# Designs tried in a protein design run: peptides against a protein of PDB entry 3J47. Part 29

Target 1, 121 residues: chain A of PDB entry 3J47
Amino acid sequence: IRLTNQLKSLKGLQSKLKDVVEYLDKVINKELPINHTILGKLQDVFNLLPNLGTPDDDEIDVENHDRINISNNLQKALTVKTNDELMVIYISNLVRSIIAFDDLIENKIQNKKIQEQRVKD
Target 2, 69 residues: chain B of PDB entry 3J47
Amino acid sequence: YEEKEESNLAATKSMVKIAEQYSKRIEEEKELTEEELKTRYVGRQDPKKHLSETADETLENNIVSVLTA

## One batch from the design tools (peptide; made by RFdiffusion4, then SolubleMPNN)

Design b1_p11_8_s1 (from b1_p11_8, 7 letters changed)
Fold by OpenDDE base, seed 1:
Structure b1_p11_8_s1 (fold): chain B 121 residues (1-121), chain C 69 residues (1-69), chain A 11 residues (1-11)
Amino acid sequence: as target 1 above (121 residues)
Amino acid sequence: as target 2 above (69 residues)
Amino acid sequence: SEKLLDLLKSV
């Protein structure tokens, strides 16, 4: 279920990205006006998805490079925040795992002691 | 897709809360370990069991957090 | 802890 939802979200994002590219191409060709709302939503998506690297291959003109750089800096900052959060979760899981192992070892020792006592009786 | 996006947003908000709860959970886990040690020395199985259960709950919460993240 | 580990190894 979770993996399926992730795949669906990724597919939806891919479709949306394709739509944005198509829209941008139409704007460049003066076929459609610039829709600021779509651009705002894209920025929001990029802010929520720090690792969605714009594929490097878009030969987008030099003038947009500064905006792309600002976007990249924000993406980097969000990536760092995400990494920190993942690290905290990882450490927490390790600590819980260690405690669980300690309890398992203790239970095993107790069971062995009970068995040894039964053999002596 | 929208449902998943909403779930991811909720998860992100939950992650901030989880970070705060994580510090508390780490302390709870330590308490369980100490209780287990005390139970081992006293020969009373009950306190040790309680510590083990608390550690398991802490682990479970971390797993849920990882799955939500 | 060490005793517990040793016991675990003995099982």
Scores: peptide ipSAE 0.426, ipTM 0.828, DockQ to the pose 0.009; fails the geometry check
Fold by OpenDDE base, seed 4:
Parts: sequence; C-alpha cells; structure tokens
Structure b1_p11_8_s1 (fold): chain B 121 residues (1-121), chain C 69 residues (1-69), chain A 11 residues (1-11)
Amino acid sequence: as target 1 above (121 residues)
Amino acid sequence: as target 2 above (69 residues)
Amino acid sequence: SEKLLDLLKSV
C-alpha cells in the first residue's frame, strides 16, 4: 500500500514536471504568453524544494548553462544522498538476514542435538 | 494523489526516524549476535532465542523502512 | 562468525 502510494505520487510528480517542461517550451517558443500564475506556482514548488544549495550570496549572473549545471549538480547530490540512504537500508536488511540465518542454524543444531539425545535414549 | 503525498511525507519523516532507529537497530542486532555467541558457549537456549527475536524485529523494521523509503 | 560457519557446515 505505502509503496503503491509512493509510486503514484512519483508518477504524479513526473507528469506534473512533464507538463511544466512542455509549458516552458511553449513559452520559450512564444507559442503561449507567460502565465504569471503558473510561474508563481513553479516558484512555490522551487521554494518548497530544499535549498540544497546554500544560497551563496554571490549574485553572479550564472549564465543559463550554469543554472542547468547547478540543477544537475543538485539533482546528482540528491541522487547520491538517496543512494546512500538506500545503501544503508540494504546493509541493514542484510545484517538482519544474517542474524536470522544464524538463529536458524542454531535452532537446527539444537534440534539435531535433541534428536540425537532421543535416539540414545 | 494527496493521500499518497501525505503518506509519502509521513514516510519520509518516518525514514529519517527510521535511519536513526536503524542505527539503533544495528546496535541491537549486534547485541543479539553477542547474546547468541554467549548462548553458544553457555548452552543456554533462552539468550539465543532472545537474540534471534531481536534480530528478527530489527529485520522487520528494516523491511518496513525499505518499503516506506 | 566461524562457529556459525561451522554450524552451517554441520547443518
């Protein structure tokens, strides 16, 4: 259930992002006027995105290429963070599995000992 | 969508908490493993069982964390 | 760990 909800949310987000990209492309191509309401909503979305970049105050006119690179770097950093979190979860699951396996082995050994004792008796 | 978003937000918060809990759970798993080692030496079944149960609980929590991640 | 391995071998 939770995974399904997460997938649905991700799909919804993906669809929304696609719509935004399509809208922005149309605006760039002068096919549509700049809708201030949409721009405001996009800004709100960006503001809700964790500012992973400490806004270093440098007003540097980062050319559009640099913004894309910054966005890519931020996305990369987020991806790395997500990967690290997933790795931790994976390692934890492995550790638990190993412990469970150890317990299973011990239980089997105990059962074998009990059976051996019964046969001797 | 809204229900999933709320669930995802809760899950994300839970994931942070789970990460903390995971660190704690890893420690608990280690403690359980030590108890199993001790139980192997002492031949007492009860400590081993407790360790196994704690390990299982830790595994379950990790699985839930993975599912929530 | 080694004992576990031995135990696994014994299983």
Scores: peptide ipSAE 0.446, ipTM 0.833, DockQ to the pose 0.009; fails the geometry check
Fold by OpenDDE base, seed 3:
Parts: sequence; structure tokens; C-alpha cells
Structure b1_p11_8_s1 (fold): chain B 121 residues (1-121), chain C 69 residues (1-69), chain A 11 residues (1-11)
Amino acid sequence: as target 1 above (121 residues)
Amino acid sequence: as target 2 above (69 residues)
Amino acid sequence: SEKLLDLLKSV
């Protein structure tokens, strides 16, 4: 469910971006008037988006940008933070998996012993 | 889309909390392992089963955390 | 761990 929602969000974002590009092309070609309200909202979105075109490391204040694995240079710093979080989660999952596996093996051993006892009876 | 974005943001905030809880979860997993060890000595399946169930729950929580990350 | 390994062998 969560992954599906994320994928849907990404698809929606992609579609919206495509629409924006098409709109901007029409404005550049003087086919449509400049809608200042749409442009303002778009600017706000771009300001919230990690700046993809700016040199990577120093300029983007990490505090204002969401810790999302975004391809932006500022997103590299955010990506590092996200990677660290993912790493912690990954390690945790591995530990849980190991414990679960150990328990599974023990359960299997016990089941085998029970089966062997039933064969002897 | 907006609802999913909001959900992702909420999940990210939850990840910070999960990081703090991670240490506690590791300790809980360790305690379950100790219970398993104790069950090996007592020869009773019940404590081992409980440990296994707790480990599974911990794993599920981690998976959910990864999905929200 | 050893018992787990033995169980894995028994399966």
C-alpha cells in the first residue's frame, strides 16, 4: 500500500511536470498568455525542490530541504542523510531476519524431533 | 498525489523517531534471543515461540520503516 | 547456533 501510494505520487508529479513543460513551451511560443498565478506556484514548487542545476555541496541549506533521495546536488547532502537512515533500517532488518531465522531453525529442529518420536511410536 | 506526498513526509518524520526506537528494538530482539536460550534449557517450546513472534514483529516494523523511508 | 545448523541439516 505505501509503495503504491509513493509510486502514484511520483507518477502524478511526473505528469504535472510534463504539463508544466508543455504549458511553458506554449507560453514561449506565444500560443498562450503568461499566467502569473501558475508561474508563482511553479516557482514555489521549484524553490521547495532541491536545485538540480546548482553546484552540489555548499549552497543549498540542508535544513530547508526534505531528506528525500533527490538527484540534486543539494540532494546529495540530503541523499547522504537518507542513505544513513536507510542503512540503519537495513541493519535493523538484517538483525531481525537473523533472529527470525534462528527461531525458524529451532522450530524446525523441534518439529523434526516430534516427527521422529511419532515414527518410533 | 498530495495525500501520498503528505504520507511520505509523515513517514520521514517517523523515521527519525524510528532511529531512536531502533536501539530499543535491538535490545528487545536480544531479550527475545535470551528467552530462546532459556527455552533451550527448559525444553519448553512456548518461550521460543514467543521470541520468534517478537522477532517477526520487529522485522515487520523494520520493513515498514524502510517502506516509509 | 549449532542446534540451528543441525536443524538445517535435518531438513
Scores: peptide ipSAE 0.440, ipTM 0.836, DockQ to the pose 0.009; fails the geometry check
Fold by OpenDDE base, seed 5:
Structure b1_p11_8_s1 (fold): chain B 121 residues (1-121), chain C 69 residues (1-69), chain A 11 residues (1-11)
Amino acid sequence: as target 1 above (121 residues)
Amino acid sequence: as target 2 above (69 residues)
Amino acid sequence: SEKLLDLLKSV
């Protein structure tokens, strides 16, 4: 569900971006006037989305190093954070698996003891 | 789209909380393991089973957290 | 855990 929602949001953003590009092309071609409201909102989005315009700018503001994948340039720093989170999750799963395995072994031992006792009775 | 964005934001906040909860869960898992060890000495299956169940629940929660991340 | 494994192997 969450992944699906994220994907849907991303798709929506992609569609909107495409619409904006198409609109900009029409404006450049003098087919339509610039919708200042849409442009303003887009500018706001670009301002909120750190440095989307420079795909190659590795300048991740050090302060945002701890935040998760909102934007592609921020995404590199965010990727590191995401990787760390994934590592934590992985380790957690391993620990749980080990505990579950230990319990399974114990249960098996107990079952064998019960069976042995039943044979003696 | 807005609902998904809200869900993603909630998920992100949850990830931070999960990191904190993860540390707590690790401690809970240790406690359960200790209880299992104690239960082995008592020879009754009940405490061991409870510990195992709690460990499983902790694992499930971590998996869900990872999937949400 | 290791002792438990050893015990399991012994059974």
Scores: peptide ipSAE 0.437, ipTM 0.832, DockQ to the pose 0.008; fails the geometry check

Design b1_p11_8_s2 (from b1_p11_8, 7 letters changed)
Fold by OpenDDE base, seed 5:
Structure b1_p11_8_s2 (fold): chain B 121 residues (1-121), chain C 69 residues (1-69), chain A 11 residues (1-11)
Amino acid sequence: as target 1 above (121 residues)
Amino acid sequence: as target 2 above (69 residues)
Amino acid sequence: QKKLRDLLDSV
């Protein structure tokens, strides 16, 4: 459910971005007047998006590190964080698999002992 | 879209909470394994099965958390 | 761990 909702939001964002690009192309071609309200909202979105375009602003505010899915340069730092989280999850799953395997082995041993007792009986 | 952004924020907060719960669950899983070790000395099935089931539930919860990340 | 190995060997 959550993944489906994330995928749906991403798909909707992609569709809206495509519509904006198509709109911008039509405005450049003078086919449609510039809708100032849409452009203002788009500018607000671009201002809220970590600056994709200026390579020189080293002062990425450290506080916004937690949002995994946004913009390429933050994406590198966020990719490191995501890799660390994925590594923790991987180790966790490995530990649980080892415990489950240990229990499986013990269950097999107990079952074998029960069978040996039944044959003796 | 807004509901999904809110869901993603909640998912991220839940991941931090899951990391804390994961550390706690690992400790609980170890305690259960020690109880199973003690129960194995007493010779029959019941506490060991409960520990195995708890470990499996913990594994499922981690897999769901990974899939949500 | 050693007891688990002994147990594995008993199977």
Scores: peptide ipSAE 0.431, ipTM 0.831, DockQ to the pose 0.008; fails the geometry check
Fold by OpenDDE base, seed 1:
Formats: C-alpha cells, sequence, structure tokens
Structure b1_p11_8_s2 (fold): chain B 121 residues (1-121), chain C 69 residues (1-69), chain A 11 residues (1-11)
C-alpha cells in the first residue's frame, strides 16, 4: 500500500512536471499567454525544491547528510543514504534467511529422528 | 496526492526508526538463536518452535521495512 | 554449531 502511494505520487509529480514543460514551451513560442497564477504556484514549488542548479560549494552542514535531499548534489547524497538503507535491509533479510534455514534443518532432523523411531517400532 | 506525500515523509522517518530497531532486532534474533541452541540440549520441541516463529516474524518485519523503503 | 554441521551432513 505505502509503496503504491509513493509511486502514484511520483507519477503525479512527473505528469505535472511534463505539463509545466509543455506550458513553458508554448509560452516561449508565444502560443499562450503566461498564466501568472499557475506560474506563481509552480515557482513556490520550485523554491521549496532543493536548489538543483547552483552548487554553491560552501555551507553543506554535515548534519543534513542523512536527510533524503531531492537536489542533484543532494540526490547523490540521498542515493548513498538510500543505498546504505537498502544494504541494511539486504543484510537483515540474509540473516533472517539463515535463521529460517537453520530452523528448516532442525525440522528435517526431527522428522528423520521420528521416522527412524517408527521404523524401529 | 498530498496524503501520499505525508505518508511518504512519515515512512522516511519510520525508516530511520526502523534502522535503530533493526540493530535491536539483530540482538533479539541472536538471543533467540542462543535460546534455540540451549533448547536443543533440553530435547523439548516447543521452545524451538517459538524461536523459529520469532525469527520468521523478525524476517517478515525486515521484508516489510524493505518494501516500505 | 558443530551439531548443526553434523545435521547438515546427515540430511
Amino acid sequence: as target 1 above (121 residues)
Amino acid sequence: as target 2 above (69 residues)
Amino acid sequence: QKKLRDLLDSV
């Protein structure tokens, strides 16, 4: 359910971004007047987006490295964080698989012991 | 769309908490494996089954965490 | 651990 909601939100954002690009192309071609209300809301959304375009090098406060930062430089740091989280999840799944395998082996031994007792009987 | 964005932000905060809980779950899983090892000496099937069930539940919780990430 | 290996070998 959560993953489906995230995917739907991302698809909605992608569609909206495509509509904006198409609108901007029409404005550049002078086919449509600038809708100031939609453009203002879009500018507000872009201002809330981490600055994708200006890597001013200096004040990357080290403490924000762990936050999923949507900007391209931040997207790289986010990709690293997401990779670390995925790695932890992968290791967790491996450990659980090993434990489940150990339990299966024990169950198989018990079943074999029960079968050997039945043959003696 | 907004409800999903809020859910995604809550999921991200939950992932950080899950990472902390994961370290604790690894220790709980290790304790369970040690108890199973002890139970093998006692010859009772019931404690081993409980250990297996707890390991499976721990595995399921990690899979759900991965699927939520 | 050693018994688990022996068990793995016996299956």
Scores: peptide ipSAE 0.443, ipTM 0.838, DockQ to the pose 0.008; fails the geometry check
Fold by OpenDDE base, seed 2:
Structure b1_p11_8_s2 (fold): chain B 121 residues (1-121), chain C 69 residues (1-69), chain A 11 residues (1-11)
Amino acid sequence: as target 1 above (121 residues)
Amino acid sequence: as target 2 above (69 residues)
Amino acid sequence: QKKLRDLLDSV
């Protein structure tokens, strides 16, 4: 459910970005007048997006690093962080699986001992 | 879309907590394994079962965390 | 570790 919602949100954003690009191309070609309201909202969205271009070293606030899987350079750092988190979760799942297998093996040995005892009686 | 975005933001905040809890979960898992080993020697099934159940719950929580990442 | 291997071999 959560992954499906995330994927749907990303697809919605991708569709909107495509519509914007198509609109900008039509405006450049003088086929359509500039919708100032849409452009203003887009400009506001772009201004809220962390500046993709110059990582001036200082103000990469750690809080923005988790939010912005959207922007390419910051996106690369966020992708690395996400990869590290996924790796931790993967290792945790692996360890739990090993414990579950150990318990299964113990249960099988106990069942075998019970069966051997029943054959001796 | 907006409701899903809000849910994803909440999930991301939960993942940050998961990283902090990861070390604790590993320690809990080790304690569980030691208790299972002790229970194996004592021959009491109940502590082993409880340990296995706790390991399974821990596994389920990690799987949910992966699905939210 | 050795006991776990013995356990695996006993299964």
Scores: peptide ipSAE 0.443, ipTM 0.843, DockQ to the pose 0.008; fails the geometry check
Fold by OpenDDE base, seed 3:
Structure b1_p11_8_s2 (fold): chain B 121 residues (1-121), chain C 69 residues (1-69), chain A 11 residues (1-11)
Amino acid sequence: as target 1 above (121 residues)
Amino acid sequence: as target 2 above (69 residues)
Amino acid sequence: QKKLRDLLDSV
């Protein structure tokens, strides 16, 4: 259920991003008026999004460049932290799976011994 | 979307707490394994079953943690 | 571990 919800959320985000791109293209083509409220929310989302994009070499004012670099470094740090957490959880799951498997094997052996004893009786 | 974002933020905060608890869970798992080893020596089935159940619960909690991450 | 393998082999 949770993985399905995460996948659905990611798919929703992807669809929304596509809709935004299509909207921006229509605004550039003067087919739709600029909705300032949508643009403001998009800017907020972009400021929160890691600039994983190649910064186009265009004149981004030095103040924006420093803020973007700080945001990118923060996002990279958050990504690394998330990866480390996922790795820890993965290792934990592996260890638990091994223990559960060991118990399963022991249970199987005990069941076999009980069955062998019942055949001898 | 907003409800999912809030859920993801809550999940991330939960992951930090899970990371702190992870070391404790590993230690609890080791203690259970030692109890199982002791139970193998004593030949009592009951401690082994309890260890198995606790290992399963621990595994389930880790899976839920991974899914939350 | 070795006992677990022996146990697996005994099954």
Scores: peptide ipSAE 0.429, ipTM 0.841, DockQ to the pose 0.009; fails the geometry check

Design b1_p11_8_s3 (from b1_p11_8, 7 letters changed)
Fold by OpenDDE base, seed 3:
Structure b1_p11_8_s3 (fold): chain B 121 residues (1-121), chain C 69 residues (1-69), chain A 11 residues (1-11)
Amino acid sequence: as target 1 above (121 residues)
Amino acid sequence: as target 2 above (69 residues)
Amino acid sequence: SEKLRDLLKEV
C-alpha cells in the first residue's frame, strides 16, 4: 500500500509536470493567456524544487539534506542519502530474510524428521 | 497529490525514526537468533517457532520501512 | 549455519 501510494504520488507529480509544460507551451504559442496565479504557484514549486540545472555544490543546504526531496542537484545529494537509507533497510531486510530462511530450513528438517518417524511407526 | 506529499513527508520522518530503531531491531533480531540457537540446544520446538515468527515480523517491519523510504 | 546445513543434508 505505501509503495503504491509513493508510486502514485510520483506518477501524479510527473503528470502535473507534463501538464505544466503543456501549459507553458500554449502560453508561449499565445493560445492561452498567462495566468499569473498559476505561474506564481509554479514559481513557488520551482523554488521549492532543488535547483535541477547547475549542480552548485554550495547550495546544498544542510537542512534539506535530511529531506528525501527527489529534485535534481539537491536531489543528487538527497538521492545519496536516500540510497544510504535504502541500503540500511536492504541490509536489515537481508538479515531478516536470512533468519527467516534459517527458521524455514529448521522447520523443514523437523517436518522431515517427523515424517520419517511416522514412516517407521 | 497534496495528501500524498504530506504522506511522503510523514514517511520521511518515519524513516529517521526507523533508522534510530534500526539498530535496536538488529539487536532484537540477533537476540532472537540467539534464542533460536539456545532452543536448538534445548530441543524445545516452541522457542524456535517464536523466534521464527519474530524474525518474520522483523522482516515485515523492514520491508514496510523500505517501502516507506 | 553448519547445523542447519547438516540438517539440510539429512533431509
Scores: peptide ipSAE 0.419, ipTM 0.841, DockQ to the pose 0.009; fails the geometry check
Fold by OpenDDE base, seed 4:
Structure b1_p11_8_s3 (fold): chain B 121 residues (1-121), chain C 69 residues (1-69), chain A 11 residues (1-11)
Amino acid sequence: as target 1 above (121 residues)
Amino acid sequence: as target 2 above (69 residues)
Amino acid sequence: SEKLRDLLKEV
């Protein structure tokens, strides 16, 4: 459910971004007037996006960079963080699987012992 | 879309919490594995079962965490 | 892990 919602949100964002691009193309081609309200909102969104172009501003708190997958250098740091998180999840799943297998093996051994006891009786 | 965005934000916050919980869950899983090992020696099924159940819960939570990531 | 493998072999 949560993953589906995230995927839907991402798809929605992608669609909206595509619409903006199409709108901008139409404006460039003078097919439509510039909607200042949409442009203003888009500018606000871009201003909230981590500055992709200025790698040198050391002040961008590395922590905020880890969340915004959209901006390349920030995206790289974010990608690393995401990869680390995914790795942790993967390891956890692996460990759980190992435990589950251990229990399964133990159950099988117990079943075998029960069967052997039944044969002796 | 907005509901999903809110859910994603909550999921991201949950991921941080999950990372912490993950460390704790790994420890819980280790404890379960140790109990299973001990139970194999002692022949007492009950601790092993509990360990298995805890491991399963830990796995399920990790899967949910991955799905929310 | 190794003990688990051994156990699996015994089953």
Scores: peptide ipSAE 0.445, ipTM 0.853, DockQ to the pose 0.009; fails the geometry check
Fold by OpenDDE base, seed 1:
Structure b1_p11_8_s3 (fold): chain B 121 residues (1-121), chain C 69 residues (1-69), chain A 11 residues (1-11)
Amino acid sequence: as target 1 above (121 residues)
Amino acid sequence: as target 2 above (69 residues)
Amino acid sequence: SEKLRDLLKEV
């Protein structure tokens, strides 16, 4: 459920971004007047989005490197954090799979012992 | 869309907590494996089954955590 | 663990 909601939100954002790009292209080509109200709301959304596009390397505090970064420069650090989280999840799944496999082996051994006892009786 | 964004933010905060809980879950899984080893020595099926179920629950929680990430 | 692997080979 949560993953589906995140995916739906991301798809909605992608669609909106595409609509904005198409609108901006039409404005540049003078095909449509600038809708100031839509642009203002979009600008507010962009201002609420962590600065994706400004390459200012400087003040992103080094301590947030381990946190999931939302914006492009922030997304790079977030990508590293997301990769670390994915790695931990992968290792966890691997360990659980190994334990589950060990339990399955033990269950098979027990079943075999029970079958051997039944054949002897 | 907004409700999902709020859910994603809550999920991200939960992921940090899950990473801490993951270390604890690994220890709990080890304890369960040790109990299974002890139960193998005793030859009783019931404790081994309980250990297996706890390992499965731990695995499911990690999978849900990965899917939430 | 090794005994378990050996037993798995017998099954």
Scores: peptide ipSAE 0.405, ipTM 0.836, DockQ to the pose 0.008; fails the geometry check
Fold by OpenDDE base, seed 2:
Structure b1_p11_8_s3 (fold): chain B 121 residues (1-121), chain C 69 residues (1-69), chain A 11 residues (1-11)
Amino acid sequence: as target 1 above (121 residues)
Amino acid sequence: as target 2 above (69 residues)
Amino acid sequence: SEKLRDLLKEV
């Protein structure tokens, strides 16, 4: 459910970005007037997006480090963080799986001992 | 879309908290394994079963955390 | 770990 919602949100964002690009291309080609309201909202969104291009301002790196990779350079640092989190989850799952297997083996050995005792009786 | 975005943000915050708790969960898992080992020596099934169930719950929580990441 | 391996061999 959660992954599906994230994927749907990303698809929605991608569709909106595509519409904006198509609109900008039409404006450049003088086919349609610039919708100033949509452009203003997009500019606001881009201004709220961490500046992907200039690595120099150190303060922006810390707040965006925790948020999912929306934008490329900040997105790369966020991707690394996401990869680390996924790695931790993967290792945790492996450890739990090993414990579950150990318990399964123990249960199987106990069952075998019980069967051997029943055959001796 | 907005509801999913909000859910994803909440999930991300939860993942950070899970990462902090991950070390504690590993230690809890080790304790469970040690108790299972002790129970194996004592021949009592009940503590081992409880340890196994706790390990399974921990595994499920990690899987859900990965799926939410 | 070794006991677990031995147990696996017995199974």
Scores: peptide ipSAE 0.420, ipTM 0.844, DockQ to the pose 0.009; fails the geometry check

Design b1_p11_8_s4 (from b1_p11_8, 7 letters changed)
Fold by OpenDDE base, seed 5:
Structure b1_p11_8_s4 (fold): chain B 121 residues (1-121), chain C 69 residues (1-69), chain A 11 residues (1-11)
Amino acid sequence: as target 1 above (121 residues)
Amino acid sequence: as target 2 above (69 residues)
Amino acid sequence: NQKLLDLLKEV
């Protein structure tokens, strides 16, 4: 459910971005007047998007580093964080699998002992 | 879209909480394993099964957390 | 663990 909602929102964002590109192309071609309200909202979105275009802004806003998969350079640092989280989860699953395996082995030993006692009996 | 952003924020906060819960669950799993070790000395069935079930539930919760990440 | 594995081999 949660992943599906994330995928649906990403797909909706992609569709809206495509519509904006198509709109911008039509404006460049002088087919449609510039909707200032849509452009203003798009500018606000671009201002909220970590600057994709300027390589030089070293201002790593440290506070926003924690959240979202959005931008490539921030995405690299976020990818490292995500990789670390995935690694922790992987190690966790491995530890649980080992414990479950140990319990399975013990259960098998106990079951065999019970069977041997029943055959003796 | 806003609902999903809110859901992603809640998911991220939940992931931090899951990491804390994970650390706590690892400790609880260790305690249960120690209880199983003690119960193995006493003989047969019950505490060991409960520990195994708790370990399995903990594993399932981690897998769901990974799938949500 | 190893003792358990050895017991599994005996059984």
Scores: peptide ipSAE 0.426, ipTM 0.827, DockQ to the pose 0.008; fails the geometry check
Fold by OpenDDE base, seed 1:
Structure b1_p11_8_s4 (fold): chain B 121 residues (1-121), chain C 69 residues (1-69), chain A 11 residues (1-11)
Amino acid sequence: as target 1 above (121 residues)
Amino acid sequence: as target 2 above (69 residues)
Amino acid sequence: NQKLLDLLKEV
C-alpha cells in the first residue's frame, strides 16, 4: 500500500512536469499566452525544490548529509544514503534467514531423533 | 497526491526510527539465539520453538521495513 | 553449530 502511494505520487509529479514542459514549449512558440496563475504556482514549486542547477560549493552544512535531499547533487548523496539503508536491510534479512535456517536444521534433527525412537519402539 | 506526500515524509522519518530499532532488534535476536543455545542443554522443545518464532517475527519486521523503504 | 551441520548432512 505505502509503496503504491509513493509510486502514484511520483507518477503524478512526472505527468505534471510533462504538462509544464509542453506548456512552456507552446509559450516559447507564441501559441499560447502565459498563464500567470499556473506559472506562479509552478515557480513556487520550483523554489521548494532543492536547487538542481547551481552547486554553489560553500555552505552545505555537513549535518544535513543524512537528510534525503531531492536535488541532483543531493540526489547523489540521497542515492548513497538509500543504498546504505538498503544494505542494512539486506544484511538484516541475511541474518534472519541464517537464524531461520538454523532453526529448520534443529527441527529436522529433532524430527529424525523422534523417528529413530519410534523405530526402536 | 498530497496525502501520499505526507505519508512518504512520515515513512522517511519512520525509516530513521526503524534503523535505530533495527540495531536493537539485532541485539534481541542475538539474545534469543543465546537462549536457544542454553535451551538445547535443557532438552525441552518449547523454548526453542519460542526462539524460532521470535526470529521469524524479527525477519518479517525487517522485510516489511525493506518493503516500506 | 558445526555438529548441527554434520547432523544435517547425515539426514
Scores: peptide ipSAE 0.433, ipTM 0.834, DockQ to the pose 0.008
Fold by OpenDDE base, seed 3:
Structure b1_p11_8_s4 (fold): chain B 121 residues (1-121), chain C 69 residues (1-69), chain A 11 residues (1-11)
Amino acid sequence: as target 1 above (121 residues)
Amino acid sequence: as target 2 above (69 residues)
Amino acid sequence: NQKLLDLLKEV
């Protein structure tokens, strides 16, 4: 259920991003008026999003470039932290799985011994 | 979307708490394994079963933690 | 562990 919800969220984000690109293209083509409220929300989302994209070499003013670099570094650091946390959780799950497997094996052996004893009686 | 973002933020905060609890869970798992080892020596089935159940619960909690992450 | 593995082989 949770993985499905995460995948659905990611797919929703991807669809929204596509809609935004299509909207921006229509605004550039003067087919739609610039909605300042949508643009502000998009800017907020972009400031929160990892610039994983190659910065297009376009004239982003030096002040925006420094803020973007700081945001990217923060986002990279957050991504690394998330990966480390996921790795720790994965290792924990592996250890628990091994213990559970060892117990399962022991239970199986005990059950076999009990069954063998019942056949001898 | 907003509800999902809020859920993701809550999940991230939960992950930080899980990371702190992770060390404790590992120690609890080790203690259980020691109890299992002791139970193997004593030949009593009951402590082994309890260890197995606790290991399963611990595994489930870790899986839920990974899914929340 | 090895004794457990040996016992599993006998099963």
Scores: peptide ipSAE 0.421, ipTM 0.837, DockQ to the pose 0.008; fails the geometry check
Fold by OpenDDE base, seed 2:
Structure b1_p11_8_s4 (fold): chain B 121 residues (1-121), chain C 69 residues (1-69), chain A 11 residues (1-11)
Amino acid sequence: as target 1 above (121 residues)
Amino acid sequence: as target 2 above (69 residues)
Amino acid sequence: NQKLLDLLKEV
């Protein structure tokens, strides 16, 4: 469910971006007048997107780093962070699986001992 | 779309919290394994079963966390 | 651990 919602949101964003590109191409070709309201909203969205280009030193607020998996350079750093988190979860699952196997083995050994005892009686 | 985005944001915040809890979960898992080892020597099945169940619940929570990442 | 592994081989 959650992954499906994320995927749907990403698809919606992709569709909107495509519509914007198509609109901009039509404006460049003088086929349609520039809708200043749409452009203004897009500019606002782009200004809210972390500047992809120059990591000028200052306010890379760590909080924005986690949100913006969308934009390539910041996206790369976020992708690395996401990869590290996924790795931790993977290792945790592996450790739990090992514990579950150890318990299964112990249960099997106990069952064998019980069966051997029943054969002796 | 907006509702799903909000859910994803909440999920991401939860993942950061999961990373902090990960070290605690590993320690809890070790404690469970030690209790299982002790129970193996004492021959009491019930504590071992409880430990196994707790390990399974911990595993399930990690899987859900991965699926939400 | 090794004893457990050996027991697994016997089963």
Scores: peptide ipSAE 0.426, ipTM 0.839, DockQ to the pose 0.008

